# Peptides against a protein of PDB entry 6MBK, part 79

Target 1, 240 residues: chain A of PDB entry 6MBK
Amino acid sequence: GFEMVNFKEEGFGLRATRDIKAEELFLWVPRKLLMTVESAKNSVLGPLYSQDRILQAMGNIALAFHLLCERASPNSFWQPYIQTLPSEYDTPLYFEEDEVRYLQSTQAIHDVFSQYKNTARQYAYFYKVIQTHPHANKLPLKDSFTYEDYRWAVSSVMTRQNQIPTEDGSRVTLALIPLWDMCNHTNGLITTGYNLEDDRCECVALQDFRAGEQIYIFYGTRSNAEFVIHSGFFFDNNSH

## One batch from the design tools (peptide; made by RFdiffusion4, then SolubleMPNN)

Design b2_p8_6_s1 (from b2_p8_6, 4 letters changed)
Fold by OpenDDE base, seed 3:
Structure b2_p8_6_s1 (fold): chain B 240 residues (1-240), chain A 8 residues (1-8)
Amino acid sequence: as target 1 above (240 residues)
Amino acid sequence: SLSIPSID
């Protein structure tokens, strides 16, 4: 087993409660526990999703709105998970003026400005949608939808979204993976996969861990540049 | 926890 622990230098992580061997399946998360585009469709957001082309085309935005709706819902199943999320992120959307000025000397500035501009445009669009669309009337966001809310949700999704198969395995979709997200990163090989037969995310141990040791995983080759570029998971059919 | 590594 494992337990969630707040480590002094690394923040929240998972600690082994017993010896875990390399390649041992120590963690799995069934699809029903994931926050997915499908769970967004099946939520209070569903009616709006079914009529908004951007929500349909951009799974990351659908997840962002799903996250906001669930955060605003006291009885949400995902409240325990949402409460573990950071309130702020080390992303370009949170950069201060001095950080932006420093980046002006680099090629990264164009990506930062693009991300900021796109996020601002998305917010303006969805603010209008939430205020005017009939299916938005029941959303908890109608009377309180700020840029700060949207920035947080987008950054949460950007840092934590994962590609997983659809239930039938025919397509790839996006998901937030509770509990698994708590593992801190180390160098190594990707040891997380999706088991379609059991319909669950599975994580095997990268190495031997002793009882009391922190469990690390390798998130993959995620660069900040890739996160900035991947601000738009567009489904093939809707070139926006 | 999953976070974007700082650009630093």
Scores: peptide ipSAE 0.022, ipTM 0.667, DockQ to the pose 0.052
Fold by OpenDDE base, seed 4:
Structure b2_p8_6_s1 (fold): chain B 240 residues (1-240), chain A 8 residues (1-8)
Amino acid sequence: as target 1 above (240 residues)
Amino acid sequence: SLSIPSID
């Protein structure tokens, strides 16, 4: 098996409790445990979702609000997962002035500015929606919706959202994958898939891991710039 | 069948 461990430099990660062989299915997460656009629709957010075109059109925003609603709900099923999430991120939305200045000479600056602009617009829009929309009255964040909350939720989703198939396999949807996303990143091949027959996310080991070793996965074929923008870190050995 | 999830 594995255990969740807080590593000093890497934050939370998974550590092997036994020897794990390469290609061994060591981790699976059933759909029912995922935070998805569908679970957002089926939550306290559902009534508002059904009436707001932006929530309907932008699954990432729906996930962000789902995350905020569940975080504000002490009895949420996802509390154990939410408590493992970083309180802050190394994503562009958290960049200080000097960090932004450094990026001004790079192509990444356009994405940073876009994120700032979009996030600010979204917050302003949804602040008004939450204050005025009848279906927002039951949201646990009704009287507690700050930019910091929204920035955190958006950054959480940005760094952790995954495309998975719908239950019928006909379309793709967005999901946060608890437990699985605790694996820290390494270079390699994608070893995660979705098993529609068993309706679960499956992860096979990228390599052999010994008992006591941290289990790493490869998040995908993205550039370091994309990792900074979407994952909040640089990976020096990333070949993509 | 196994479908590979993507991270965007």
Scores: peptide ipSAE 0.012, ipTM 0.634, DockQ to the pose 0.059
Fold by OpenDDE base, seed 2:
Structure b2_p8_6_s1 (fold): chain B 240 residues (1-240), chain A 8 residues (1-8)
Amino acid sequence: as target 1 above (240 residues)
Amino acid sequence: SLSIPSID
């Protein structure tokens, strides 16, 4: 058992409501609760997705638009999740002029500028698509699509996207994992996997947690802001 | 919550 808590320094996280043992399956999220490329295709975005090559080629952008459409939908199933997301992120897209100036002396400036430029180009492209494409007329964001909206959605996906298997296990797809992604990060091993038999994301405890303690997980190495959920768990031998 | 590692 766990509960969502707003921690003073770390923001939202999960707190244990009972003692949890190391390697205990304490959290699972069925596929039907995930925001995926497939759920995007099955949403109001589906008709546009089927016609736009960029949405089809870039699952992260598909998720960003899915997130925006659901945010703009008061009756969205994912409203409780979306409301837990940060309004701003510590990403290059949110850097202030002074922060960018500081980075001008570093190699990171090239990546920052690249991200700004790419995101701006994507926004300009999709702004035109939303204004002109027939299948965009039913989107709840049709009359409200700003750069700030796009920046937020792209940053949300960039920081929270995960690779999971498709339902048949033949391919990988992208997903946002509600509830699970509320866990704050600690050093350790990946204790999250996907159970294809039960069609759910599963998280086992990295260590013992007592009732009232915050539950931490290790997000793994996120190259390019992607997390891969493995079918197998790697446990340190020292957890016994 | 999940975040991108800070660019140092």
Scores: peptide ipSAE 0.021, ipTM 0.659, DockQ to the pose 0.067
Fold by OpenDDE base, seed 1:
Order: structure tokens, then C-alpha cells, then sequence
Structure b2_p8_6_s1 (fold): chain B 240 residues (1-240), chain A 8 residues (1-8)
């Protein structure tokens, strides 16, 4: 019902290959296809995760490392997804000097500096962990873990992380949602939710789309949306 | 693509 297309101005997006009706379930992504904290635990990162308190406490960092490990793995299941990710982001971690200077007159500068400081500290910490921890020896990052890598992964997660329920629905966890996150944004209502019965992320069409039209979704004001079962997103301020 | 989170 849709295809990935590189739109000139908008980058990658989804285009309808047939007419899609409003409220039609046109896209679903099973849990097994998601990059989650759980998939991170089950990956090559698992042994390190089990022994590192920061990875355990900060799901976003776990996802960042998971993303890096999978990117560095030619046979990763997620390679097709990872290759669709931007190489750079318009996040504060990528701000040029002029952009930072512009922000110096604003209150946002404090958040930018905080993010820089935190990210740098995290990188320094994990660089040491990767160099010294026994369970890091098998990571594909062992000999290739730069600040640029970490900045990219953190920014990828920051812009694309979503809250989804755990398999049992008892808790919330973080996930990157391949294919779904390729949809470009439009104003409207949230039309994405998590179906626990089928254990999948579901997206229904915001409006009618004709064959050949770009499919837009509304994913809220923040990228780190919490999925409501059968209803859409909760935007939690998990950027703090 | 998902929007960049606004820095509040």
C-alpha cells in the first residue's frame, strides 16, 4: 500500500501505492522489528548491558549503543533501517558556532550547553567502559567508537525514540520504530498506537490518500511519543 | 522523518 520515496525537499517519506482511506490501518510494525531496550539486551550489547548501571538506568543510551552496534554489524537485521537514518541532525549537538551564538541571547542556550556537557560526559564514560570492560571486547565498537558516532546515535534516539508498552503491558519501554518513522509530519491528530494483542505498532491514515500521494502523519509536538493502546500517542517529556 | 524535539 506504500513505498519509500526520497522526496526532494522532505527527504525520505512514504508514498501511497494505492488509494488509502482515512482511518485505514495502512501501516503496522511488529515488536520484533523494533529496536528496543529489550532487543539491545538480546544483542551483542547484552552482556555489557547486564553489568553497566547507566545502560540499565537510561534506556535512551541503551538504544544509542544498540544502534551503534547494529550499524557496525554488516549482517544486522536493522541495516536497511539504519541506512535510512540521517547522517547528521539539526539537534543541538550539531549546532555550529553561529547557531550557538545566536542562542546565547536565549534561555535555550542553557539546555544546549547542558546537552553538550552531558553527552560529552557520557561519551567519556562509555569510551572508558568500551576500552576496559571485559564484556565490551566483542562489541563491534571496540576499536571504532568516536564522539561523532556517539553524537549521531544519541541524536538519532533523541529524535526518533518512542515509548511503547512492554510485552506484558505492565511497563513502558523505549523503541525506535522502523518504517513508521519515515512518515513525514503534518498537522492533525495522532493516528498511531500500540496494539498489545497483536504486539505491534499501528498507524491509521490521518486522511484519504490517493495513489501516488505522500503519506503524512501527525506524531505530535515531540518525537518521543508514548503510544496509547489503540488510541495514539502520549507525549512524555522524557527528554529530561 | 520525525521532527527534532524542540528545546524548551
Amino acid sequence: as target 1 above (240 residues)
Amino acid sequence: SLSIPSID
Scores: peptide ipSAE 0.021, ipTM 0.670, DockQ to the pose 0.073

Design b2_p8_6_s2 (from b2_p8_6, 4 letters changed)
Fold by OpenDDE base, seed 3:
Structure b2_p8_6_s2 (fold): chain B 240 residues (1-240), chain A 8 residues (1-8)
Amino acid sequence: as target 1 above (240 residues)
Amino acid sequence: SLAIPSID
C-alpha cells in the first residue's frame, strides 16, 4: 500500500500506492525486524555487553554500538536499513563553531556542552574498552573506531530510538524501527503502537491518504529540546 | 525520515 520515495524537500518518505483511510492499519513491523537492545545482546556485541556496565545501563549506547557493528558487517540483515540513514545529522554533535557561538547567547549552550562532553567521555571510555577487553577482539570496530563513527551512531540512535515493550511486556526497551521511521512528520496524534499479541509495531493512518500522496505520521511531542536534554534513556541504576 | 526537526 506504500512505497519509499525521495521527496525533494523532505528527503526520503513513504508514498501511498492506493487510497488509505483514516485509522487503517497500513504499516506494521514485527519485532524480528527491529534493532533492539535485545538484538544487540544476541549479536557479536553480546559477550562485551554482558561484561560492560555502561552498555547494560544505557540502552541508547548499546544500540549505537549495535548499529556500528552491523554497519561494519557486510552480511548484516540491517544493511538495507543502515544505508538509508543520513551520513550527518542536524544535532549539536555536528554543530560548527559559528553555530555553537550563536548558541552561547542562549540557555541551550549548557545542554550542547554537556552533550559534547558526555559523548567525548563515552568515546574515550569505549575506545579503551575496545582496545583492552577480551570480548572486544572479534568486534569489527577493534581496528577502526573513530569519534566520527561514534558521533554518527549516537546521533542516529538519538534521532530514531523508540520505546517499545520487551517481548514479555514486563519492561520497556529501546528500538530502531526500520521502514516505519521513514515516514515524515506532521502535526497530529500518535497513531503508532505496539501489539504484544502479534509482537509487532503497528501504525494506523492519521487521516485519509489518496494514492500518490505522501504518508505522514506524528512522532509525538519530541521537542528538539527533549532530544538535547535526554542524551539517552538511562536506566535508573546509573548512580554515575 | 525521523529527522529531529532543526532547532530553528
Scores: peptide ipSAE 0.020, ipTM 0.652, DockQ to the pose 0.052
Fold by OpenDDE base, seed 1:
Structure b2_p8_6_s2 (fold): chain B 240 residues (1-240), chain A 8 residues (1-8)
Amino acid sequence: as target 1 above (240 residues)
Amino acid sequence: SLAIPSID
């Protein structure tokens, strides 16, 4: 019903290959295809995760490292997804001097500086961990872990992380949602939820799309979006 | 996909 297309202005997106009706379930992504904290624990990162308190406490960082490990793994299941991610982001960690100067007149500058500081500290911490921790020896990052790598991963997660239920529905966890997050944004209603019964992320069409049209979704502030079962998602604007 | 700018 859809295909990945590199659009001229929007970059990668999804295009309908047939007519899609409003509210039609046109896209679903099973849990097994998601990059989650759980998949991070089950990856090469697992042993380190089990020994590092920060990875355990901060799911977003766990996802960032998971993303980096998988990117560095030629045989990673997620390579097709990872290769669709931008190499740079319009996030504070990528702001140029002029952008930062512009923000100096705003209250946002404090958050930007905080993010810089936090990210730098995290990198320094994990650089040391990767260099010294026994369970880091087998990580593909062992000899190649730069600030640029970390900045990219953190920014990737920051812009693409979603809250989904755990398998048993008792808690929430963080996930990157391949394929789904390729949809470009438009104004509208949230049309994505998580179906616990089928254990999948589900997206219904915001409107009618004709064959050949780009499929847009509304995902609002994605970074802390919590999917509601068979509905939309909640937005939690938690900044750290 | 477009990355949404965030200061999160």
Scores: peptide ipSAE 0.022, ipTM 0.666, DockQ to the pose 0.076
Fold by OpenDDE base, seed 4:
Structure b2_p8_6_s2 (fold): chain B 240 residues (1-240), chain A 8 residues (1-8)
Amino acid sequence: as target 1 above (240 residues)
Amino acid sequence: SLAIPSID
């Protein structure tokens, strides 16, 4: 079907190993393989999550900490996925001083400053929590929680978080979707949905792909009513 | 890979 390839300019992507036809279900990811708020609750983070109202209220932060905990765990199931993630991002949190200065004359500067402020506040808060909370001593990041770590995790989640249905389909929750999110972007229509019956994300081919071609998907828009959507990072609502 | 910021 497909293989993971590290492309020079695009980073990791998927390449077809056979001809794939448009609308063919070529990729599916069962819920058990997803990094979700629920998997965070069921991880080493669970005890702290159960005691911290911010983690409970902000699924994106829960995912960020879940990602950090799993990254710090050599035997984590998600290590293969985590190793495919960029080490740095083109997100505002990685902007250089000159880039920020350039944006000072634009409307975008307000969003950048908001993101910086929120992220800094979150880090400061959770640094204290990790240092003092009785359940934090169980976290693999207990003695290694830097701003750079947090910036990376937040940026990873910001760029990769998706809304998916809960197991019962009654609500939406947040998820990172391993393997699927390795597909690089192209213009088109959303071809990813969630199959509740089989409890999996499903991706159908946007177009015909020949063997050896890179498989591209359209990441969609946040206004979409689909079960699987890229939700992004709403930093304005991430204050505490 | 997914790497699109949530900014407009």
Scores: peptide ipSAE 0.020, ipTM 0.653, DockQ to the pose 0.086
Fold by OpenDDE base, seed 2:
Structure b2_p8_6_s2 (fold): chain B 240 residues (1-240), chain A 8 residues (1-8)
Amino acid sequence: as target 1 above (240 residues)
Amino acid sequence: SLAIPSID
């Protein structure tokens, strides 16, 4: 087993409550517990999603709005998860003027400006949609949708979104994976896959962990912070 | 917790 712990330096993480062996399946998260594009479609956001082309085309934005709607809902199933999310992020959208000035001497400045510009445009678009679209009237964020809200949600999704298979395995979709994403990062191999037979995300231990030790996982290489959850994963000495 | 900054 494991428990959620607030570590002094790393923030929230998972700690082993017993000895866990390498390659042991210690953590699994059923699809029904995930925040997905599908759960967004099935929520109060569904009617708006069905009529907005940007929400339909950009699953990350759909997840961002799903996250905001659930955060604004006191009885949301995901409240325990949402309350564990950082209030701020080390993403470009949170850079201070001095940080931006420092980056002006680097090639990264163009990407930072692009992200600012794109996010601001998205916010302006959706602010108007929320104010004018008939299906937005039922959204819990109708009267409270600030740039700070949007920046937080976009940053949350950008840093935590994962690609998982659809239920039939024919396509990929985006998901936030509660509990699993509480693990802090270490270097290694990907030890997370999606089990379609059991319809769950599965994580096996990267190494032996003793009772009381923090459990680390490798997030893999992320482009735009997207991580692909495979149906299986390969270890040098074993296949899973 | 998972928080890997990315740049678009």
Scores: peptide ipSAE 0.024, ipTM 0.693, DockQ to the pose 0.091

Design b2_p8_6_s3 (from b2_p8_6, 5 letters changed)
Fold by OpenDDE base, seed 2:
Structure b2_p8_6_s3 (fold): chain B 240 residues (1-240), chain A 8 residues (1-8)
Amino acid sequence: as target 1 above (240 residues)
Amino acid sequence: SLSIPSIE
């Protein structure tokens, strides 16, 4: 009961095509449709992942490279999703000189500079890896890996990564959740969980939505650039 | 669409 729409002010979002009731399961995304650390390991990136300690230790970077590899692959299953992603982000890595100058009077400047420095170092490291590592030769980005590419991928993952359970539920892993992450944000409680029995991410409606209305969700708190999907749902009193 | 800026 929804469709993808490009809203004038908010960009892409989901619009209800029928009336949706509060707490109704209106959206689910099976694990096989997610971009995960596991799907990265099972892709053309797998051999390099198995040999690089940073990719193994930092799931967000693994997702960033997975995203870049799939973007560079015309026949990628995730092309429809990737094409919906913003080309630029409101993150420190995209701040203009004037914005940075404005922030110099604030405490945020140190975090901005730190992120610039860290991202630049990561890029320099992986540029060398891609140029020299034997398992990088098969990567579709081998001859096209710029800082702008890396900045975009890192920012995409930073803003969209989610924590989900592994298939056996024993650990947590990182995932990008196509379709679900197209919902625009509103205030409320988390109405997204992971159903291990059906092996899918599930989203229930925060409130009633009428046909033709935009569907909003609450992304929760992303203090560390991560969203944790809970097994349970929480609703406020106004959600009924 | 999801876009929540974060600082690491």
Scores: peptide ipSAE 0.027, ipTM 0.709, DockQ to the pose 0.095
Fold by OpenDDE base, seed 5:
Structure b2_p8_6_s3 (fold): chain B 240 residues (1-240), chain A 8 residues (1-8)
Amino acid sequence: as target 1 above (240 residues)
Amino acid sequence: SLSIPSIE
């Protein structure tokens, strides 16, 4: 019922190939297609994950490394998804000197600097881990792990990570949701949830869309966006 | 596509 299209101005998005009605379930993504902390654990990163306390404690970093490993793997299942990701982001880690100078007059500068420092520290730590840890030898990024790589991966996760339930619904984990995150944003209500019974992320149409129209969704809060497990879809008027 | 600036 939809196709990926590169739109002018907006970049990649989804276009309806048929008429879609409001509240119609037009898009679902099974767990097996998601990039999750669990899929990271089950990947080439798994052995290192099992021995590094930071990877275990910080799911976002685990996802970042998972993303880097898969990007460096020509046969990765997620290559088509990864190729749709921006090469650069409008996040603080990419701010130019002039932008930083502009922010010096604001309280936000301290948060920006903190993020810079934290990211740099993480990179330095993991650079050493990759160079010295036995289980890092199998990683496709072993000989090529730059700050730019790490910055990109962290920014990708920061802008796209979602909270989803574990398979048993007992706790929350982090995931990147391919295909779904291709939708461009519009104002409205959150129309995405996780269906535990079918073990999939589900998205219903915010409004009617005609064949040939771009499909928009409301992102809600994108940083660590959480989907409702048992209550279905979340309806909130929160603006970004 | 999703790309919203955030500070963690």
Scores: peptide ipSAE 0.027, ipTM 0.712, DockQ to the pose 0.088
Fold by OpenDDE base, seed 4:
Structure b2_p8_6_s3 (fold): chain B 240 residues (1-240), chain A 8 residues (1-8)
Amino acid sequence: as target 1 above (240 residues)
Amino acid sequence: SLSIPSIE
């Protein structure tokens, strides 16, 4: 019902290959295809994860390292997804000196500085961990872990992480959702939920789309990035 | 594709 297309100015997106009706379930992504904290634990990162309290405490960092490890792995299952990710982001970590100078007169500068400082500290910490920890020896990052790598991974996760239920539905965990996150943004309602019975992320069409049209979704406020379980959807009409 | 910040 859809295909991946590289759109000018918008990057990768999804295009309908047939007519899709509003509220039609046109896209679903099983848990096994997601990059999650659990998949990170079950990857080459697992041994280090089990020994590092920061990785255990901060799922976003675990996802960032998972992303880096998989990117560095030519045979990674997620290579097709990773190759669709932007190489750079419009996030504070990529702000140029002039942009930072402009923000110095605003309250936003404190958030930017905090993010810079936190990211730098994290990088320094994990650089040492990767160089010295026994369980880091098998990581493909051992001899190739730069700040630019880390900045990219953190920014990728920052912009794309979602809250989904754990397999038993008892807790919330973090996930990157391949294919689904390729949809470009439009204003509307959140039309994505997590079907725990089928253990998949589900997206219904926000509107009618004709064959050949780009499929847009509403990302929401990202504060509400937690998807309702059992085929439920969270509806938000906030503009971004 | 997603490009807006999520809650950390």
Scores: peptide ipSAE 0.028, ipTM 0.716, DockQ to the pose 0.094
Fold by OpenDDE base, seed 1:
Structure b2_p8_6_s3 (fold): chain B 240 residues (1-240), chain A 8 residues (1-8)
Amino acid sequence: as target 1 above (240 residues)
Amino acid sequence: SLSIPSIE
């Protein structure tokens, strides 16, 4: 019912190949296709994850390293997804000098500097870990781990991480949702939930889409979004 | 997909 298209202004997005009705379940992504903290633990990163307290404590960093490891792996299952990700982001870590100077007059500058500082410290920490930890020896990024790599991964996760239930539904974990996160944003209601019974992320159409139209979704808070289980959706306009 | 600016 849809296809990936590279739109001129929006970049990659989804286009309807047939008419899609409002509230139609047009897209679902099984857990096995998600990049999660669990998939990170089950990857080449697993041994290091099991020994590093920061990876264990910070799921977003675990996802960032998972993303980097998979990117560096030619045979990664997620290569098709990773190749669709932007090479750069409109995040503070990518702000140019002029953008930072513009923010200098605002309170946001403190948050930007904090993020720079934190990210730099994290990179320095993990650079040392990757160079010295025995369980890092087999990581595909062992000899190729730059700040730019880390900045990219952190920014990818920051902009694309989602909260989903664990497999047993007892807790919340973090996930990148391939295919789904290709949808470009529009104002509206959150129409994405997690169906725990079928163990999949589900998206229903925000509106009617005709064949050939771009399919838009509402991101909401995105990185802080928690999807309703049992095919439930948030219907609050939380654009802010 | 668009990148949404945010502060962490």
Scores: peptide ipSAE 0.027, ipTM 0.708, DockQ to the pose 0.082

